# Designs tried in a protein design run: peptides against a protein of PDB entry 1IK9. Part 47

Target 1, 211 residues: chain A of PDB entry 1IK9
Amino acid sequence: MERKISRIHLVSEPSITHFLQVSWEKTLESGFVITLTDGHSAWTGTVSESEISQEADDMAMEKGKYVGELRKALLSGAGPADVYTFNFSKESCYFFFEKNLKDVSFRLGSFNLEKVENPAEVIRELICYCLDTIAENQAKNEHLQKENERLLRDWNDVQGRFEKCVSAKEALETDLYKRFILVLNEKKTKIRSLHNKLLNAAQEREKDIKQ
Target 2, 207 residues: chain A of PDB entry 1IK9 as posed
Amino acid sequence: MERKISRIHLVSEPSITHFLQVSWEKTLESGFVITLTDGHSAWTGTVSESEISQEADDMAMEKGKYVGELRKALLSADVYTFNFSKESAYFFFEKNLKDVSFRLGSFNLEKVENPAEVIRELIAYALDTIAENQAKNEHLQKENERLLRDWNDVQGRFEKAVSAKEALETDLYKRFILVLNEKKTKIRSLHNKLLNAAQEREKDIKQ
Target 3, 195 residues: chain B of PDB entry 1IK9 as posed
Amino acid sequence: MERKISRIHLVSEPSITHFLQVSWEKTLESGFVITLTDGHSAWTGTVSESEISQEADDMAMEKGKYVGELRKALLSVYTFNFSKESAYFFFEKNLKDVSFRLGSFNLEKVENPAEVIRELIAYALDTIAENQAKNEHLQKENERLLRDWNDVQGRFEKAVSAKEALETDLYKRFILVLNEKKTKIRSLHNKLLNA

## One batch from the design tools (peptide; made by RFdiffusion4, then SolubleMPNN)

Design b1_p11_5_s4 (from b1_p11_5, 6 letters changed)
Fold by OpenDDE base, seed 3:
Structure b1_p11_5_s4 (fold): chain B 211 residues (1-211), chain C 211 residues (1-211), chain A 11 residues (1-11)
Amino acid sequence: as target 1 above (211 residues)
Amino acid sequence: as target 1 above (211 residues)
Amino acid sequence: MSTFGGGERPP
């Protein structure tokens, strides 16, 4: 079961923070449970897939787009100020919310809720869920932090090996050329020496023929 | 102000999850506010630095060690099962907790609380704090995730450059040796050719003298 | 479990 809790302010009670919990099994489209609390009282209602489909049809909206708007309204909580307005009558247990555009508001959805007999249990479960979510997010944060530290070490190690490899390549090239020049100069000197001996031998033979 | 909320179970009400909030300004040692709630009622008390010092003295414990035990008891919430026991009398508003060892329990601290007149406000603030903490941890998680992805890309890039550098070094060494062998073999052939010419010239001169 | 209680502060 997926769950999201958000803060909302009711138009009727703008000074009192209310908490809207939405809970669903597979997708928000397949239906959800809505729970509203003011920290003392709680109200709950089930919204079926058929009700979601009907609200989408009543709005002349494609169901997937409508569910997308429901997700923004109900799961974002304190979305950008004033984009969504929440209304609840404690007398009728009628909950509805509107999407505010520049010059017009549209009712995005409406639900009948029921007053919970034991609101303290609902509130405890809500707090428990928040604490579990905190613990999970903290554990994930610690994991990601350790992974960042590992990746940073691994990067530094590879970077240091790369720099050593670059320097070793340049040093190797320089050393090989130095050795090459040495050996070539030796062979060049030997060639010159042999050539001079050949010239001298030819000059001696020409002298021996001329006597 | 630092704040921590934890789940506790009271010995008197083991089936009801209670929430213990501890709030402090600078350090836990300088004093803290304790708030207890069952999701319907709330109780609060202020613990001064002098009370903490006195409890440490009464326990014959160094203050810093005592504060360390307070932190484990009050801030860990559901620490390892049964290490800390929490007791609260709703009648006397007397809160105390014990550290359980193998064969003995020690009272670690005791506080007089006061029943809050508007528990709904305290509960709303507690939920708000949980939701803020969730949002902060989520934002940190998203940041750390993006940083992990960046570090992983950077690692892959350096690793790929390193592998190319290794291969380029080996290829360079091989190519330089190949060129070296070619030029040396040419010079060796030239030396052999010159040596043969010198031998032939010497043999011709020896024939001309015998002739 | 024997509770070694630190002393009851008087009421």
Scores: peptide ipSAE 0.000, ipTM 0.845, DockQ to the pose 0.072; fails the geometry check
Fold by OpenDDE base, seed 5:
Structure b1_p11_5_s4 (fold): chain B 211 residues (1-211), chain C 211 residues (1-211), chain A 11 residues (1-11)
Amino acid sequence: as target 1 above (211 residues)
Amino acid sequence: as target 1 above (211 residues)
Amino acid sequence: MSTFGGGERPP
C-alpha cells in the first residue's frame, strides 16, 4: 500500500493545520482511502474506483486526466498553497476541494468521511509512518552519499591514469624520434664516408691512367 | 534548535506506541525540552544543564559520558528495543528510563513532566516537523541522485578518453617503428649499393694495373 | 682551507 501525507488548511479553520493522508494499493485510479486529522480528531473515507470514474464522468473529464488532477491536489503536499482549496464540515463529515484558476474555482472532488472512534490510534499510525519514511530516506541518503564518494574516487583514479597516459604518449613520441634521428644520422654519415671513398678511388684511377 | 522524535513503549502501556521528542539549542549537554505523547495527550518538561550535571554527579558519572548515554537513550529511536526501558506515570507526571544490561538495570534519568493543555497543537507541530524532515531528506536524495548521475557520466567520459589514449599510444608506437624500419632499410640498401660500387672500382683498378 | 665556490645554477 502506498501512502502520502500532506498538510492542508481548511477554509473553515485557516489557523489550524490539518493533515490529509491518502492511501492506495497499486494506483490512485483503483481507489484510495482518505484520512483527515486536526491532531485530536480523525475522519476517514474510502473512495472506490467506481466513484472516481463517476466523478470523472460528472466533470466530463477523461478518467486518467481526472486522476492526474486528484494526484496533484491530494498528494502534492504544500504546493503553491493557493492552487487548491480544502473544505470540510465536521457536522456533515463532508469533505470537498476546489481547484483555483485565475478567474474561476471549480470543485475537483467531494467525499463523505466518517469520524473515527479512536483518533489517537490513527494519529499514532500517521506519526509512525512519518518516522519510518524519515528512516528510509536517511538510509537512502547515506547509501547515495557512499556511492557518490566511491564514484568520485573512481573518477579521480581514471583521471590520474589518463593524464599519465597522455604524458607517456608524448614522452614515447619524443624518445622514438630522438632514437630515429640518432640512427638516421649514423647511416647518413656512413653514406657520406662511402661516397668520399668512391670519389677518391675514381681520382686515383684517373692518375694511374695518365703515366 | 535541533529536534529528534523517537517511538517508545512504556512499561505501563506496552501496546501503545508513545512518541518522545527531544529538542535542544546547541548541545544536549546545555539542556533540552522533552515532549511525550500518546497521540491524544501530551506532556512536556524542560531539563536544564544544571539538572543534567546533577544527575551525572548523582550517578558518579562524568558529565560527557552521562550525556553520551542520554543521547543513546533519548535520540536513538528504535535501537534494540530491550536496551532502554521507559516508564511514565500519568498521575504523577514522573518520567524515568532505565538502561538494561545483561544482569542489571539501572535508572539512567528521571524527569517531571507537565500535562499540556492543548495536546492537539503539540501533535500537529510534531507531525509538521516529521513532514518537513521528509521533504528535506527527499530534496537531499534528489540532489545526491543527480550528483551520482553526473559523476557516473564524468567517469564514463574519462574512461572512454583513457581507452582511446591507450589505443592511440600503441598505434603511435607501431606506426613510428614501421616508418623507422622503412627509412632504415632504404639507408641500408644505399650503403650496400655504395659498397658494391667501391668493390667494382677496386677490381677495375687492379685490372688496369695488370694491364 | 680551499673555498670551492659551487656555482649557483640560475632559477
Scores: peptide ipSAE 0.000, ipTM 0.844, DockQ to the pose 0.005
Fold by OpenDDE base, seed 2:
Structure b1_p11_5_s4 (fold): chain B 211 residues (1-211), chain C 211 residues (1-211), chain A 11 residues (1-11)
Amino acid sequence: as target 1 above (211 residues)
Amino acid sequence: as target 1 above (211 residues)
Amino acid sequence: MSTFGGGERPP
């Protein structure tokens, strides 16, 4: 079961933070449970897949698009942009919400809720879920942090090996050229020596022919 | 202001999850506020630095060590190990907690709480704090995830450069040796040719003398 | 703001 809790403000009670819990199985499209609380009272309602489909049809909206709008409204909470307005009558237990566009507002959904007999239990479960979610997110943070530290070490190790490889390549090239020059110079010297010996031998022969 | 919320179970009400909020400024040693709630009622109390010092003295414990034990008791929540036992009288508003050791339990601290007039507000604030903490932790998770992805790319880039450098070093060495062998072989051939010319010239001179 | 009320479902 997936769950999301958001804070909302009701049009009727703009000074009181309410909490909207939505819980669903697999997909929001398959239906969901809404729980609303003001921290003292709680109200709950089940929304079926058929009701979602009917609301989509009544809105002349494709079901997937409608569910996409529901997800934004119900799971994002009251973002700073007043894009969604929430209304609840404690008397009728009727909950509805509107999407505010520039020039128009329209009802995006409406649900009958039921007052919970033991709101304290619902509130405790809601707080428990928040604490569990905090713990899970903290554990994930610690894991990601350790992974970052590992990746940073691994990067530094490869970087250090790369720099050593670059330096070793340059040193190798330089050393090979130095050795090559040495050996070439020896061979050039030997060639020059042999040429001089050949020239001397030719000059001696030319002297021996001239007597 | 720092805040921690934990779930606890009272000895008197083991089936009811209670929530213990501790809020403090700078350090727990400087004092803190405790808030206890069962999701319906709330109780709050302020613990001063002087009371912490007095409790430490009464326990014959060094203040820093005592605060260290308080931190474990009050901020860790009821861990699975029943190391801490929480007691609260709703009648007297007296809260105390014990540390359970193998053979002994001892009172670690005790506080008078006051029943909150508007527990719903306290509960809403507590839920708000949980939701804010969830949002902060989620933002941190997203940041750490992006950092992991960055570090992984950077590692792959350096690794690829390193592998190219290794291959380039080996190729360079091989190419330099091949070129060196070619030039050396040319020089060796020239030396052999010159030696043969010298030998032939010497043999011709020896023939001319015998003639 | 024109509230486009989706039709009241009858009770």
Scores: peptide ipSAE 0.000, ipTM 0.845, DockQ to the pose 0.072
Fold by OpenDDE base, seed 4:
Structure b1_p11_5_s4 (fold): chain B 211 residues (1-211), chain C 211 residues (1-211), chain A 11 residues (1-11)
Amino acid sequence: as target 1 above (211 residues)
Amino acid sequence: as target 1 above (211 residues)
Amino acid sequence: MSTFGGGERPP
């Protein structure tokens, strides 16, 4: 079961933070349980897939789009202030929320809740879920941090090997060219020496023929 | 102000999860506020540095060591089961906790609490803190995840550059040697040709003298 | 000509 807790402010009690818990098994579209608490009292209601479909139809909205808006309203908590307003009557146990657009507000959804007999248990479960979520997120943070540190070490190792490879390539090129030039110059010198010997031998032969 | 919330089980109410909030400004040693709640009622107490020192003295324990044990008891929550036990009298508002060793248990600390008049506010604040901590940890997780993805990309880039550098070094070495061998062989061939011309010229001169 | 003998390890 997936769960999300958000803080909301009721229009009737704007100074009191309320907590809206939404829990669902597969998708929000398949239905969900809604739990509202003020930290003293609690109210719960089950919203069926049929009720979601009916609310979508009543809104003349495509179900997937409606569920998308429902998700934003109920799971984002206090999203950017004022996009969603929440209303609850403790007398009627009627919960509804409105989407505020620039020039129009409309009721996005409405549900009947029931007052919980043991609100303390609901509140404890809500706090437990928060603490479990904190622990899970902390463990994930520690894991990601260790992974980050590993990746940074691995990056530094490869970077250092790359720099050594670049330097080794340049050094190799320079050394090979130096050696090549030396050997080439030696061979050029030997060729010049042999040419001079051939010229001298030809001049000596021409002198020997001329007596 | 730093804060930690933990779940505890009271010896008197082992089936009911209680929540222990500890808040402090600088160090736990400088004093802290303790808040206990069962999700319906709340109790709070301020523990001063002097009370911490007195409890350390009463335990005949070095203050730093005592604070270290205090931190483990109060901030770890349900650490490995049974290392710490928590007791609270709702009648006397007396809170105490014991450290269980293999063969001995001893009272690690004891504090008087006061019943909060508006427990709902304390509970709401506690839930708000949990939700804020969840949001902070989620934001940190998302940041660390993005950083890991960046580091992985950076590693892959450097790795690919390194492999290209290795291949380029080997190719360069091979090409330079091939070119060098070609030029060397050309010069060697020219030297051999010039030597043969010198030998022939010497033999012709020796014939011309005999002739 | 040294005959490095391939000794049979047993069952």
Scores: peptide ipSAE 0.000, ipTM 0.845, DockQ to the pose 0.004

Design b1_p11_7_s1 (from b1_p11_7, 5 letters changed)
Fold by OpenDDE base, seed 2:
Structure b1_p11_7_s1 (fold): chain B 211 residues (1-211), chain C 211 residues (1-211), chain A 11 residues (1-11)
Amino acid sequence: as target 1 above (211 residues)
Amino acid sequence: as target 1 above (211 residues)
Amino acid sequence: KLEEFEKLLKE
């Protein structure tokens, strides 16, 4: 079961923050349970998949698009754009919400809610869920933070090895060239010495022919 | 202002989860406001720094140690160890809590609470705080997740560069040795050729003398 | 490889 609690403002009671809990199985399309509370009273209603389908049909809206609007309305809370307006009558227990666009407002849905006999239990459970969600999110944050710190260490280690590899490559090239030059110079010196010996031998032969 | 909400069980009402909100400025030692609720009624009390100091003195406990115990009791909730037992009388509005150790239980503190006239407002504010905390923690989680994904990419990039550097170092060494061997072999061939010319010249001289 | 190269250098 998934659930979302949002704060909303009712048009009839704009000074009192209400809380809208929506609970569903897998998808909002499969139906949901809606709970409204003002922190003293609570009201609950169940919306079936068939009711969602019927409302989409009545609106001449594709079901997936309609459910997308329901999700925005019921799960986002009163976003800063007041795109969704919530209405509730405590007397009739009739809850409805409208989507407000620049030139048009339309009813997106309506639900008959039942007053909860024990609102304190619903409120306690709602607070428990909030506290559980906080604890779970904190544990996830701590885990992600530790993983970030690990990844930073691993990155620094590889970076340091990479820098050492670059330096070692340059040092290797320089060292190999130095060693090679030494050996080449030795071989060049030997070639020069052998050429001089050949020149001297030729000069001696030319002297011996000239008696 | 810092605050913590925890769920607790009262000895007198073990079947009803209560919520203990503690609010303080910078440090719990500076005093705090405590709020208890059962989701229907709420009770609030203020504990001053002087009361905390006096209670620490009365317990013959170092203030920092005492505040450390207060923090564990009041901010951790009923941990699985039931190390802290909470008591509240709705009639007297007297709240007290005990630390239970294997061989000894002692009263850690007591507070006179006042029944809140508008508990729904306190409950709404408490739920608002929970929802705000959830939203903040979710935003932190999303940020940390994005940072983790960035660090993983950065690590993979450096790792790939490092592997290329290692391979390039080995390739450089192999290429330099091949090039050097070619040049050395050329010089060795020249040395051998010059030695053979010297040997031939010496043999010709020896023939000319015998002639 | 270095040792083989050094041997080839002495040869």
Scores: peptide ipSAE 0.039, ipTM 0.856, DockQ to the pose 0.024
Fold by OpenDDE base, seed 5:
Structure b1_p11_7_s1 (fold): chain B 211 residues (1-211), chain C 211 residues (1-211), chain A 11 residues (1-11)
Amino acid sequence: as target 1 above (211 residues)
Amino acid sequence: as target 1 above (211 residues)
Amino acid sequence: KLEEFEKLLKE
């Protein structure tokens, strides 16, 4: 089961933060359980896939689009833009919500809720879920932090090896050229010496022919 | 202000999860506010630095050690080892907790709490804090995830450059040696040719003298 | 490799 808790403000009680819990299996489209609480009372309703389909049809909206709007309204809470307004009558237990667009506001959905007999159990379970979620997220955070530190160390190690490889390549090239120049110069000197000996021998022969 | 919420079980009501909220400034030693709730009622008390010091003295415990035990009891909740037991009388509003060691159990502390007149406000604020903490931790987790993905990319880039540098160094060394061998062989061939010319010139001179 | 090369150079 998936679950989301959001803060909402009711039009009838704007000074009192309410909490909207939505619970569903794999997709919101397959139906969900909605719970509303003010921290003292709680109200619950079950919405079936059939009801979601009927509401989409009544709105002349494609089901996937309607479910997309439900997801935005019920799982995000009232976003900072007041795009969704929530209404609840404690007397009739009728919950409805509206989407406010620039030029048009329309009812997105409505649910009949039932007052929970033992609201304290629902509230305790809600707080437990919040604390469990905090603990799970903290453990994930600590894991990601350790992984981050590991990756940073690994990066520094490879970077240092790379810099050493670059320097070693340059040093190798320079050393090889130096050594080769020395050897080539020795061979050039030997060639020059042999050439001079050949010239001297030719000059001596020319002197011997001229007697 | 720092804050911690924990689940606890009261000896008097072991089937009902209670929530213990502790709020303090910089250190728990400077005093704290304690709030207990069962999801319907709430009780609050303020503990001063003076009271903490007095309780440590009454226990003949060093203050820092006592505060360390308070931190374990009040901020961790009942750990899985039931090391800390919590008691509360709804009639007297007396809250006390005990540390259970293998051979000895002792009272660690006690507080007189006051019943909150509007428990719903306290519960709503507690839920709000939990939801804020979840949102903050989620944002931090998303940031760390993105940072880890960045670091992994950066590591892969440097690793790839390093591997290319190693290969380029080996290729450079091999190429330089090949080129230098060719040049040196040419110089050796020239030296051998000049030496043969010198030998021939010497042989011709020896023939001319014998003639 | 360098030592072999230096040997080839002396030869």
Scores: peptide ipSAE 0.041, ipTM 0.856, DockQ to the pose 0.027; fails the geometry check
Fold by OpenDDE base, seed 4:
Structure b1_p11_7_s1 (fold): chain B 211 residues (1-211), chain C 211 residues (1-211), chain A 11 residues (1-11)
Amino acid sequence: as target 1 above (211 residues)
Amino acid sequence: as target 1 above (211 residues)
Amino acid sequence: KLEEFEKLLKE
């Protein structure tokens, strides 16, 4: 089961932070359990897939789009732009929420809740879930941090090997050219020496022919 | 201000999870505020640096070691080994905790708490802190995940460049040797040709002298 | 290869 707890403000009690817990099995579309608490009292309602479908139909909205709006409203909490307004009557246990756009506000949905007999148990379970989520996220953070440190070391090692390879390539080229120039110059000197010997031999032969 | 919320079990109420919030400014040694809640009621006490020092002295324990034990007891919650036992009297508001070792159990500390008049506010603030911590940890997780993905890409890029550099070094060496061998063989052929011309010229001169 | 080349260079 998946769950999300969000902080919300009720129009009826804007000074008191409420917490909206939504829990569902696989998809929010298949229905969900909604729990509202003020830290003293709690209210819970079950929303079926049929109720979600009915609300989507009543709004003339495609079900997937409607569920997308429900997800934004109920799981994001009060987004930074107060796009969603939450209303709750403690007397009727009627919860409804509106989407506020610049030129249009409309009711997105409504649910009947029931007052929880033992709100402390719901609140304790909610806090336990928060603490468990914190612990899981901390363990994940520590794992990711260690992996980052490993990857950074591995990157530095390969980078250092790469730089050594570049330098070794340049050094090899320079060394090979130096060695080659030395040998070429030796061979060129030998060729020049042999040409001079041939020229001298030809000059001597021309002198020997001229007696 | 730093804080830690832990789940604990009271000896008096082993079936009901309690939450222990400890808050402090810089070091736990400088004093802390302790808050206990069962999700319905809350109790708060302030523990001063002098009280911590007095408890350490009464135990004949070095203050830093004592604070280390306080940190393990109060901030770790019920560690997996039930090393710490927590006791609370709702009547006297007396909170005390014991360290349980194999052969010795001893009282580690005790604090007087006061019942909070508005426990719902304390509980709401506690839940808000948990939600804020979850959001912060999630943002950190997303950041670390993106950084891991970046570092992995960067590692793959450098590794690929390194492999190309190795191959390019080997190719360069092979190409340079081939080019050098060609030029050297040309020079060697020229030297051999010049030597043969010198030998022929010497043989012709020896024939011209014998004739 | 380098040794063979050095040998070819000396010859």
Scores: peptide ipSAE 0.039, ipTM 0.856, DockQ to the pose 0.024; fails the geometry check
Fold by OpenDDE base, seed 3:
Structure b1_p11_7_s1 (fold): chain B 211 residues (1-211), chain C 211 residues (1-211), chain A 11 residues (1-11)
Amino acid sequence: as target 1 above (211 residues)
Amino acid sequence: as target 1 above (211 residues)
Amino acid sequence: KLEEFEKLLKE
């Protein structure tokens, strides 16, 4: 079961924060449980997949698009853009919300809620869920932090090995060329020496013929 | 101001979760505000630095050690070890907690709380703080995740460059040796050819002298 | 390889 809690402001009670809890199994499309609380009272309603489909059809909106609007309205809270306006009558237990665009305001949906007999239990469970979520997120943060520190160390180690490999390649090339030049110079000297001995032998033979 | 909310169980109400909020400025040692709630009622008390010092002195415990025990008791919640037992009388508004060790149970501290007139406001503010903490932790998690993905890419890039550098070093060494063997063999052939010419010239001279 | 090369160079 998935759950999202958001803070909302009601048109009827703009001075107090309300909390909107939505709970669903796999997709919001399959239906959900909505709970509203002011920290003293709580109201809950169940919305079926058939009700969501009927609301989409009545609005002449494609179901996936309608569910996308429900997700934005009910799960994001009143984002800073005030695109969604929430209304609730404690007397009728009627909850409805509107989408406000520049030129068009329209009702997006409405739910009949029932007053919870023991609101303290709902509030305690809601706080427990928040505390559990905080603990899970803290554990994830600590894990990600340790992984970041590991990855940074591993990166520094490979970078240092890479720099040493580059330097070792350049040093190897330089050393090999130096050694080869030395050996080639020895062979060149030996070739020059043998060539001079051949020239001297030819000059001596030319002297011996002239006697 | 720092704040920690923990779930606790009261000896008097073991069937319901209570929430213990502790708020302080910089250190718990400088004093704190304690708030207890059951999701319907709330009770608050202020504990001064002087009261903490007096409790430590009365216990014959060093202040830093005592504050360390307060931090474990009041900020960790009842951890799975049930080392701390919490008691509250709604009638007297007296809150006290005990440390339970294998052979010794003792009172760690006690506070007089006052019943909050508007518990719904305290509960709403507590839920708001939980939701803000969730949002902050989610943003930190998303940031750390993106940083992990960056570090992993950077590590893979350097690792791939390092492997290419190792292979290029081995290839360079092999190529240089092959080229040098070819050049050296040419020089050796020239030396052998010149040596043979010198030997032939010496043999011809020996024939001319016998003539 | 270096030792073999050094041998080939002395030869």
Scores: peptide ipSAE 0.036, ipTM 0.856, DockQ to the pose 0.026

